# Ledger of designs, part 5: peptides against a protein of PDB entry 6FRK

Target 1, 411 residues: chain A of PDB entry 6FRK
Amino acid sequence: NEEVLNAMLKEVCTALLEADVNIKLVKQLRENVKSAIDLEEMASGLNKRKMIQHAVFKELVKLVDPGVKAWTPTKGKQNVIMFVGLQGSGKTTTCSKLAYYYQRKGWKTCLICADTFRAGAFDQLKQNATKARIPFYGSYTEMDPVIIASEGVEKFKNENFEIIIVDTSGRHKQEDSLFEEMLQVANAIQPDNIVYVMDASIGQACEAQAKAFKDKVDVASVIVTKLDGHAKGGGALSAVAATKSPIIFIGTGEHIDDFEPFKTQPFISKLLGMGDIEGLIDKVNELKLDDNEALIEKLKHGQFTLRDMYEQFQNIMKMGPFSQILGMIPGFGTDFMSKGNEQESMARLKKLMTIMDSMNDQELDSTDGAKVFSKQPGRIQRVARGSGVSTRDVQELLTQYTKFAQMVKKM

## One batch from the design tools (peptide; made by RFdiffusion4, then SolubleMPNN)

Design b1_p8_3_s3 (from b1_p8_3 with V2I Q3L)
Fold by OpenDDE base, seed 2:
Structure b1_p8_3_s3 (fold): chain B 411 residues (1-411), chain A 8 residues (1-8)
Amino acid sequence: as target 1 above (411 residues)
Amino acid sequence: DILELLEL
């Protein structure tokens, strides 16, 4: 039993390391999972794999939860949010995304550019803010970020802004001068929240970077950027461990709308290659497609058919940026996307839909579609012949459907 | 090796 546990933990630890999870956190997780698994329950004939997966999932959820409630802005008050982070972390873009998020929620939002170090920082912020119709402040002549931040915060407080976002200088290296500047700005403006912005693609460097910021400034929130289809997001665990601060949002692309509130369960599910069903439901809800309400109600009740999967594929084909949406579907993780451009991904969905077009209503509308095919293997051969594919391609589709339907039943 | 450091 211990050998089987150790072998399965080896596979999980390898997958977490390949997901950029810090080696110390992977060690701690292995020890915590070993301590949380009752070896007597493993002896009782329970599915050892499911128990280990559940224990791993539970310990990953604990690693993302710092036990501290996230700061939230107060409606009708002036909330000052200071951004800190290295250059290239996506900090400036994330300031605009957060301002736009609050503006869309009916908050009076503004942006301050206190980045005097980077040439064209103010022009970039001004361009992003103007496109989003967000009021902004900055200077082309003032070189002291403390003066710019103080004047901008005072101005927008006097104009009764509710969300005042301050973008600071980012440098390429952990320099004492950068941390001193951040402290001077923080002391001058007295922010209600300090947000550390971290790039997920820096892998094992996430811990050291997040720690260096937390040791110098009172980081209270984390935003993780570049959680695009290739970044498995393991660096987010390192950020929480180092900062002891909650992740509040994630950046999932280059567009101003590629920004979402952080959800622990969907994130860990995606990190494990299980997919993000909640984020898929939220995106489907945002599209306001007439057929979405019936599908959402079925998903809430843990019902998912091959027809519901077909309708989801039709919706995905309408949504554009296909890579982000497929990475949210359980079983369509990195292996499904790892070799294809957007056109190849679209061709793969069209192939799956063509396989489902050869299914009958009994197969499509069954709440246990995989069992219908397993009981009568001749159905697989019929569908394969009807769609011009191999019996293996139909079995792979049914395996993907089964993974998705099992996750929907656990929601 | 990272795996050796993990005793894996």
Scores: peptide ipSAE 0.010, ipTM 0.583, DockQ to the pose 0.010
Fold by OpenDDE base, seed 5:
Structure b1_p8_3_s3 (fold): chain B 411 residues (1-411), chain A 8 residues (1-8)
Amino acid sequence: as target 1 above (411 residues)
Amino acid sequence: DILELLEL
């Protein structure tokens, strides 16, 4: 039993490391999971894999929770939010996304560009702000970010803005002068919240970078960007551990709407390669589709057919933005979104549906559709001919279905 | 090996 536990924990630790989880956190999680698993319950014939997955899931949820309540802006007050982060982290884009998020909620929101280090930083912010109809401040001539930040905050306070977002210069670890400048800006404007913006793709460097920011300024919130890419977001756990600050939002693309409030359960499910089934259920429920209850009930019972997948694809095609929904489907997230725009993702989905249109009811309604095709390879050839596709394209669809159906059975 | 670093 202990050998089986150790082998399964080795697979989980490997998957967490492949998800960019920090090696120290993976070691600690392994020890915590070993201490939380009753070996006697594992002997009783319970699904050992489900028990370990559940224990790992619980420990990851604890690692994402810093035990600190997220800061929230106060309505009718002036709330100053300072952004800090590395150059290329998506910080400037995230300032615009957060400003737009609050503006859509009826907050009087503005943006300040206190990035004097990067040429064209103010022009980029101005372009993004103008497209979103967000008021902005900055200078083309002032080189001191403390002056720009102070003047901009004072201006927007006097104009009774409720959300005042300050973008700062992106920093590198070797630029002590730029870290001192960041502290001087923080001291001058006295922000109500300091947001650290982290790129999910930086992997094992997340801990040391997040710590370097927290050691200089009082980081109180984290935003994780580029979760639409190949990054599984494991570095986010390192940022929470180092900053002791909650993740408040995630960036899921380049569009100004590719921004959502952080949800713990969906994030951990995605990190473990379980998909965002809760977020998919939430989005499916938001559509008020008549067939939602039947689909949710089948998913809860670990039943998933090719027809259920087809119906999900029809629902997804009725939903926008398409990229966000595909990223929530187990086994579609990484390979479907990373290589194409929304139109390519939709074309791929339409191709999969066209393949399924050539399937019969026995194939579509089977609780193990992939096994029906594996037992009778002539079915693959029939479907391929009916759809005008290769036998390989049908096998790829069945492989995606099998991955999804295995995840649904693990729920 | 990362697994060796974990004392696995």
Scores: peptide ipSAE 0.000, ipTM 0.472, DockQ to the pose 0.010
Fold by OpenDDE base, seed 3:
Structure b1_p8_3_s3 (fold): chain B 411 residues (1-411), chain A 8 residues (1-8)
Amino acid sequence: as target 1 above (411 residues)
Amino acid sequence: DILELLEL
C-alpha cells in the first residue's frame, strides 16, 4: 500500500513540476498529503486514486490561501490602488482591465500613468482608457513618476473619484533603481492597496521575482496574468507563498474583458487538468448568451446531455477568445490547447460537432449518452461511418463527455 | 534527477 501511494504521489508531483509548481512547494505538498492520508481508510477499499486526488486538492487550496483577507475598496471613499511588477508582466493592460471592471460595477474609476521610463507607456494607457471611456492622467514632459503620481492622485481625489489606479514603471535591468522608485511613489501617494502583477508564463522564476518585490514593497494583493493556453498557473502558488498576499484577479487574455475575480476552487481544478465549470458558468453568464438560463438550470440539476455539449460548442464558437473557454471545459483544457493554435482548436471542436451531427436524438438527449453507446457498440460504428471518422475518435468524444457529465453531477 | 531531490 505504501509503494502504491508513493508511485501515485510520484505521478502527481511530476505533473505539478510540469505545471511550473516550485520544487520546494511540491516536496512540502507530498509530505502534507502523506500525513493527511489515513492508510486504514486506503485499506477499506475506497478508491485510492480519488483519496489522493482529494488530499492533493486540499493541500493546493491551502497553498493558494495566504490566510489574509483580500483588500476591497470602500464605497464613497477615494481608494488608491498602486500597481507594481516587471515590464512585460501585463501590468499596464491589467490596470485598464481592473479600471474597466470597477467602472462596469458602477464605481467612479480613473487611471494614472506614472511610467516615465517607457516612451510609449502613456500613449498605450491613454488608448486603452479612451477605448473604455475611463478618465486618465499622465504627462509627456514630466519625468519624475512621484510628481505625476502625486498630482494625478490629488486631482482625482479632488474630483471625488472612488477608484484611483496608478500604473508604475516596470524596469528589467536595474532592480534597485526600480524598487527605490516604487518606494518613493508609494510613500508619496500612500496607496490603500499595492497590487503585484505577475506573468504566469515565467514558470520557476515566479518565486524569486515575487520574493524580490515583497522584500522591497508592501505588496498586499497579487494579480496573475497570461493564464492563456501556455501558462499552467503553478507559478501563482509561488507568488502567494512569497508575497503572503491573496490573488484577487486573473488575466486570461489580451481583451479588456479577459479579466475575472480569482476563485480558488476553479483555479486548482484547472491546474490539475479537471477543468473550470464554475468559471465557464460565470463566463457564460457574463456574455448573456440566449440559452444561458436554461443551461445553468440543467447544470444545477446535474443533467448534461451530448446535445447540451453540442449547444455549448456552438456558443463557444460564437465567443471570440476561443482558447480560454475550451480551457475551462473538463478534459478539453490541456489536450486541446497544448497541440495547436486557436485555429487548430476550432478545427478540433468542429470535428467533434461533426461527429455529434451523425448521432440520433436518442443518443444526443440521453442523460447517460456514454451508456447508450456502451450497451450497443454498433452505434459507435454507425456514427464513425456517418461522420467520416475512426471509431477511436467517437470513443474519445464519449470519454470527454463522460468526464464533463461526471463533474456536472458533482456540482 | 529532480524526482530524486524530492525523494520520490
Scores: peptide ipSAE 0.006, ipTM 0.485, DockQ to the pose 0.010
Fold by OpenDDE base, seed 4:
Structure b1_p8_3_s3 (fold): chain B 411 residues (1-411), chain A 8 residues (1-8)
Amino acid sequence: as target 1 above (411 residues)
Amino acid sequence: DILELLEL
C-alpha cells in the first residue's frame, strides 16, 4: 500500500513540476498528502486513486490560500490601485482589463499611465483606454512618474472616480532604480491596493520574482497573466507563497475580456487537468445563450450525453475566444490547444462535430455513449466511414466524452 | 535533477 501511494505521489509530483509548481511547494505537498492519508482507510477498499486525488486537491487549495482576505474596492469611495511588475508581464494590458471589468460592473473607473521609461507607454494605454471608453491620464513631456501619478490621482479623486488604476514602469530585470521609483510612487499616491502582475510562463522563476517585488513594495494582491498559453498555472502557487497575497484575477488571453476573477477551486481543477465545469457554466450564463438552462440542469443531475457534448461544442463556437472555453472542458485543454492557433482549434472542434453528425440518435442520446460504442465496435467503423475520419479519431472523441461524462457524474 | 531533489 505504501509503494502504491509513493508511485501515485511520484506521478502527481511529476505532473505538478510539469505544471511549473515550485519544487519546494511540491515537496511540501507530498509530505502533507502523505500525512493526511490514512493507510488503513486506503486498505478498506476505498478507491485509492480518488482518495489521493482528493488529498492532493485539498493541499493545493491550501497552497493557493495565503490566509489573508483579498482587498476589494469599496463602492462610493475612491479606490487607488497601483500596478507593479516586470516588462512583458502583461501589466499594462491587465490595467486596461481590470478597468474594463470594473466599468462593466458599473464602477466609475479610470487609468493613469505613470510609465515614463518606455517610449510609447502612454500611447499604448491611451489606445487601449479609448477603445474601452475608459478615462485616462498621462503625459508626453513629464518624466517624473511621481508627478504624473500624483496629478492623475488628484484629478480623478476630484472628479469622484471610484476605481483609479495607476500603471507604473516595468523593467526587463529587477533593478534597484525600478524599486525606488515604485516606492516613491506608492508613497506619493498612498494606494489602497498594490497589485503585482506576474507572467505564468516564467515557470520556476515565479518565486524569486514575486519575492523580489514583495521585499521592496507592499504587494497586497496578485494577478497572474498568460494562463491561456503553455503555462499550466503552477507559478501562481509560487506567487502566493512568496507574496503571501491572494490572487484576485487571472488573465486568460490578449483581448480585454480575457480576464476573470480568481476562483480557487476551478483554478486547481484546471491545474490538475480536471477542467472547470462551473466556470464553463458561469461563462455560458454571462453570454446569455438561451439554450443553456436545460444543459445546466442536466449537468446538475449528472446526465451527460454525446448530444449534450455536441450542443456544448455549438455553444463554444458561438462564444468566440475558443482557447479559453476549451481549456475549461475536461480532456480538451492541453492536447487540443498545444498544437495550434484559435483557427486550428476551431477546425478540430468542427471535425469532432462532423464525427458526431455521423452518429445515430441511440448513440447521441445514450447516457453511456462510450459503452454503446464499446459493446458494438462496428459502430466506430460506421461513424468513421460516415465522417471520413479514422477509427482512431472516433476513439479519441469517445475518450474525451468519457472523461467529461465521468466528471459530470461526480458533481 | 529535480526528481532527485524530491527523492522521487
Scores: peptide ipSAE 0.009, ipTM 0.496, DockQ to the pose 0.010

Design b1_p8_3_s4 (from b1_p8_3, 4 letters changed)
Fold by OpenDDE base, seed 5:
Structure b1_p8_3_s4 (fold): chain B 411 residues (1-411), chain A 8 residues (1-8)
Amino acid sequence: as target 1 above (411 residues)
Amino acid sequence: IIKELLKL
């Protein structure tokens, strides 16, 4: 029994190291899991694999929880959020994503570029902010980030902004001058929250980098970027351990919408290669698919209409980026939808919906919609003309519908 | 259903 436990723990430890989890954390987790597993319960014929997976899952959940409540902005107040992190961490992009997130939630949000080190930093921020319709501040002539940050914060405070995001210079490990500059900016603007932005792809370097930032500035939140790549996010555990700060958001791509609130359970499930079944369930529940008890009952009875398919396409389009939804399904790697394929897939769904918008209620509400069209081919020609598509495109939609309706009848 | 819709 102990040999079987040690073999299974070795496989889990290997998978965690391949997920960029720090070797010290993996060793500690192995000891904690060994101490949490009752060897007598494992002898009783329970699924030893499920017990070890559950014990590992519980210990990883504890490693992601710093025991500190995440900072949240106060509505109707001025909230200054300072961003810190290395060059190439996605910090500047993440400032824009966070600003856009709060703007979509009805917060009066703005951006300040206090990165004077990188040529074109302000132009990049200005371009991103303008595309998102986010107010911004920065200078082309001022080289002191303390002056820019102070003036920008004062300006947006006077204009009654609720969320004031300050982007700082990102530099390499060896520049003591950067850490002093960040401390001077932090002291001048007195931020309500300091966010450390970490690239998930930096692997075993996460601990030492996160610690270097925490030792210089009072990091209170972590954002992990590039979780759409080959990085399984194990470095995030090192950042939480070093900063003693919660992960508040994750970046899951390059688009401004590729940004979501951090959820512990989904993240750990994905880290273990279990997929994000819980986040898929949560997203399905957030879509109020359960408010469609009528749809669930129809599906249980093997009924599926073109209208039911249309409503499902609307729901999928409301779920946000398809890459995020696919990355939640076990066995679909994050690479399954290259960044070009998501816009194409959304355009394809919109095209299918436009075809269905040209259908009548008799066609949409038929339990055998394909048979309605097969009995009266003039309907295909009407729908094709109404939606500006070929008769072949309508036939392809009806073929897809028939495949789904047959799948529902087998459920 | 979602898996087959996501193959779109």
Scores: peptide ipSAE 0.010, ipTM 0.477, DockQ to the pose 0.157
Fold by OpenDDE base, seed 1:
Structure b1_p8_3_s4 (fold): chain B 411 residues (1-411), chain A 8 residues (1-8)
Amino acid sequence: as target 1 above (411 residues)
Amino acid sequence: IIKELLKL
């Protein structure tokens, strides 16, 4: 029994090291799991694999818990959030993502660019903020980040903003000049929260980097970026261990909506390759399928139209990258959607929607859309010409629709 | 439906 336990723990430890979990944390986890497993209960015919998995899961949950309550903004108050991190960590993009997240929740949000060190920092922030319709402040002429941060915070306080996000300068490495600048900015603006932004893709360097920031600046929150792949979640555990600060959000892609509140249970489930069923359910529920009652009612009656299919394609496009959705499904490994296949799948959906945009209401709202086109082949030629596609592409769409409509009739 | 849409 101990040999089987040791073999399974070796496999788990290897997988955690491959997931960029710090070697000291993996060693501690192995010892804690061994101490938490009753070998006598393992003899009672309980699934040994499930017991080990549960013990590993429980100990990983403890490693992600800093024992400190995450800071949360207060509604109707001014909340100053200072961002810190290295250049290339995704800090500037994450500022925009966080501002957009709060804006979508009905918070009055703004962005300040206090990065005077990087050429084009303000233009990048301005571009992101303008696309998201987020108010912004910065300077093309002021070189002191303390002045810019102070003026921007004062301006947005006077305008009664609730969420005031300050993006600071980064450096390529930890430098004393960076930490001095960060301390001067922090002292001037007196932030309610200091957020350290960490790139998960740096692997084993996460601990040393996170520690260097915490030793110099009062980091109170962590955001982990570049969690676009399953393989590199382990740096998050290192960040929590080094900063003693909670992860509050994760960045899961390049889009402004590729940003979510950190949830411990889903994250650890994903790290263990168990999938994220809860995050899939939440993401399916965050799809305001408010029109789902009408769709569910139609589906219960075996009715499915080309319009219903179009609305489902819009919903799928709102879910974000298909790689992330597939990654939430247990047993769909990372390899099933190469980055090439995702862009191709989105381009294919967009092509199908463009074909449907050339259909009329009689075609879209027919409970037998394929039969409408089969009875009048001239409709296929009209839609093909209107959408700039072949008659074959329209026939392929109608064939796909027919397969879905037949599936719905069997539900 | 989602699984069948993802096969597209």
Scores: peptide ipSAE 0.012, ipTM 0.489, DockQ to the pose 0.160
Fold by OpenDDE base, seed 4:
Structure b1_p8_3_s4 (fold): chain B 411 residues (1-411), chain A 8 residues (1-8)
Amino acid sequence: as target 1 above (411 residues)
Amino acid sequence: IIKELLKL
C-alpha cells in the first residue's frame, strides 16, 4: 500500500512540477498528503485514486490560502490601488482590466500612468483607457513618477472617484532604483492596496520574483497574468507563498474582458485538469446565452450524446473569447488550447463539427456514441472518408467525447 | 449549453 501511494504521489508531484509549482511547495505537499492519508482507509476498498486526488486538492487549496483576508474596495469611499511588477508581467494591461471590471460593476474608476521610464507608456494607457471609456491621468513632460502619482491621486480624489488605479514603472530585471521609485510613490500616495502583478509563464522564477517585490514593498494582493498561455498556474502558489498575500484576480488573455476574480476551488480544479464548471457558469451567465432547458435535463440524468456535443460546439462558436470558454470545459481545456491562438481553436472546433456532420443519426443520438464506433470500427473509416480527415482525427474526437460523457455521468 | 453544463 505504501509503495502504491508513493508511486501515485510521484506522478502527482511530477505533474505539479510540470505545472510550474515550486519544488519546495511540491515537497511540502507530498509530505502533507502522506500525513493526511490513512493507509487503513486506503485498505478498506475505497478508490485509492479518489482519496489521493481529494487529499492533493485539499492541500493545494491550503497553499493558495495565505491565511489573510483579501482587501476589497469600500463603496462610496476613495480607494487607491497601486500596481507593481516587472515589465512584460501584464501590469499595464491588468490596470485597465481591473478599472474596466469595477466600471462595469458601477464603480467610478480611473487610471493614472506613473510610468515615466518607458517611452509611450502614457500613450498605451491612454489608448486602453479611451477604448474602455475610463478616465485617465498622466504626463508627457513630467519625469518624476511621484509627482504624477500624487497629482493624479489628488485630482481623482477631489472628483470623488471610488477606484483610483496607479500604474508604475516596470523594469526587465529587479533593480534597486525600481524598488526605491516604487517606495517613494507608495509613500506619497498612501495606497489602500498594493497589487503585485506576476506573469505565470516565468515558472520556477515566480518565488524569487514575488519575494523580491514583497521584501521591498508592502504587497497586499497578487494578480496572476497569462494563465491562458503555456503557464498551468503553478506559479500562483509560489506567489502566495512568497508574498503571503491573496490572489485577487487572474488575467486569462489579451482582451480587456479576459479578467476574472480569483476563486480558489475553480483554480485548483483547473490546475488539476478537473475543469472549472463554476467559472464556466459565471461566464455564461454574463454572456446572456439562451437557456436550452432540454440539455440541462439530459445532463442531470447523465445523458450526453455526440449531437449534444455538436450543439455545444455551435454555442461555443457563438461565444467569444473562445479559448477561455474551452479552457473551462472539463476534458477540452488542455489539449485544445495547448496548440494555437483563438482562430486556430475555432478552426479545430469547425473541423470537429465537420467530422460530426459525416456521422449518422444513430451515431449522433447514441448515449454511448464511442461504444457504437468501437463495436464497428468501419464507422470510423466511413466518417473519416466523408469528412476528408484521418481515422486518427475521428478517434481523437471520440476520445474527447468519451472524456466529457464520463464527466457528465459523475456529476 | 454552457448554461446547461452550468445548472449541473
Scores: peptide ipSAE 0.000, ipTM 0.405, DockQ to the pose 0.031
Fold by OpenDDE base, seed 3:
Parts: sequence; structure tokens; C-alpha cells
Structure b1_p8_3_s4 (fold): chain B 411 residues (1-411), chain A 8 residues (1-8)
Amino acid sequence: as target 1 above (411 residues)
Amino acid sequence: IIKELLKL
């Protein structure tokens, strides 16, 4: 029994190392899992694999919990949030994502560009802020980030902004000059929260990077970026261990909406390749897809129309980027749709909807829409002409509809 | 349903 346990723990430890989990954390987790496993319960015929998976899951949940409550902004106060992190970590993009998140929640939010080192930093922030309709501050002439940060914070405090986000310089390497500048900015603006932005794709370097930032500045929150790529997210455990600070948000893509509040259970489930069923349910609930009670009732009766398919395509388009939805489904890795295929898949759905916009109510509301078109082929030509597509594209849509209608009849 | 919709 101990040999079998040690073999299974060796496989789990290998998989965690391949997920960019730090070797010290993997060793500690192995010993904690061994101490948490009741060998007597293992003898009672419980599924040894499920028991080890549950023990591993519990110990990973503890590793992402720093035992410190996450900072939250106070409504009706001026909350200064300073961002720190290396260049290429996604810091500037994450500032815009966080600003947009709070703006959508009804907070009076603004952005300050205190990155004087990177040419075009202010133009990039200005472009992102303008696109999101977020007020911004920065300078093309002032080279001292302390002056820019202080003036911008004072301005937005006087204008009664509730969320004041300060983007700092990120250098390519950990340099003493970067940490001195960050400390000078932090001392001048007295931030209510210091957010360390970490790129999950740097793998085993996450511990050393996160430690270097925490040793120089009082990091109180972590944001992990690039969890849409090949990064398995194991570096996030190293960031929490080094900073002793909670992960507050995750970046899951390049869009301003590719930003989510950190949830421990979904994150560990995804790290273990179990998918994120809870995050999928929460996204479905946030969309108020409850107006689909009528659809769920029709589906239970094996009824599925072209209109029902159109409404489902509208719902999918409201869910946001397909990679996020796919990455939440167990057994659909992030690799099943390369980043290039998201825009193509959304364009494909829009094309299918445009074809359906040229259908009449008799065609859309038929319980056998494909049979309506097969009996009168002139309908295919009318729809093709009305939507500006080929008759082949309409036939492909009807073939897809038929596959769905057959699936619904089997539910 | 979502799995089959995403195979489109």
C-alpha cells in the first residue's frame, strides 16, 4: 500500500513540476498529502485515485491561501491602487482591465501612467483608457514618475475619484533602480493597495521574481496574467508563497474583458486539468440565461427550432471569448482553439446568424426546419440571396441544425 | 449542448 501511494504521489509530483509548481512547494505538498492520507481508509476499498486527488486538491487550496484577507476598495473613498511588475508581465494591460472592471461595477475610476522609462507607455495607456472611456493622466514632458504619480493622484482625489490606478515603470530585469523608483512612488502617493502583476508563463522564475518584489515593496495583492496560454498556472502558488499576498484577479487573454476575480476552487481545478465547471455555471448565471427556462422546457420535450439555435448563438456571443468557455469545459484544453480561431469562430457564428436573419418565421419556428428546406429547395436560394451567401453555406447551416436537433432528441 | 455548439 505504501509503495502504491508513493508511486501515485510521484506521478502527481511530476505533473505539478510540469505545471511550473516550485520544487520546494511540491516536496512540502507531498509530505502534507502523505500525512493527510488515512492508510486505513485506503484499505477500505475507497477509490485510491479519488482520495489522493482530493488530498492533493486540499493541499493546493492551502498553498494559494496566504491566510490574509484580500484588500477591497471602500465605496465613497479615494482608493489608490499602485501596480508593480516587470515589463511584459501584462501590467499596463491589467491596469486597464481592472479600471474597466470597477467602472462596469459603477465606481468612478481613473488611470495614471507613471511609466516614464518606456517610450509610448503613455500613448498605449491613453489608447486603452480612451477605448474604455476611462479618465487618464500622464505626461509627455515630465520624466520623474514620482511627480507624475503625485500630481495625478492629487488631481483625481480633488475630483472625487473612487478608484485611482497608478501604472508604474516595468523594466526587463530586476534592477535596483527599478525598486528604488517603485519605493519612491509608493512613499509619495501612499497607496491603499500595491498590486504585483506576474506573468504565469515565466514558469519556475515566478518564486524568485515574486520574492524580489516583496523584499523591496509592500506587495498586498497579486494579479496573475497569461493564464490563456501554455502557462499551467503553477507559478501562482510560488507568487502567493513568496508575497504572502492573495491573488485578487486573473488575466485570461488579450481583451479588456479577459479579466476575472480570482476563485481558489476553479483555479486549482483548472491547474489539475479537471476544468472549471463552477466558473462556467457562474458565467452562465451572470448572463441571466435564466430567460432560457422556456428553452430548457422545449429541450426537455425534444423540440429544437432554428430560432432556438439563433438564441443559443446570441447567448454564446454574450458569454465572451470562446477560449475562456472552452478552457472551463473538462477535457477541452486551451489548445483546441488557437487564439486565431476565436475571431474566426465568432465571425462564423455571426455569419450563421446573418443567414438565419434572412429566414422567415415559418422556417425559424418549424420543429423540423431542415425538412421545410428539403421539401422546397427554392427557400435555400431565397435565404442565400437575402444573406449574401452561397447555397452551400445555407446547406451547411441546415446540416449543423440537423445535428443539434438530433442531439436534443436524444437528451 | 455547449460542447456540440463549440464544435461548430
Scores: peptide ipSAE 0.011, ipTM 0.488, DockQ to the pose 0.204

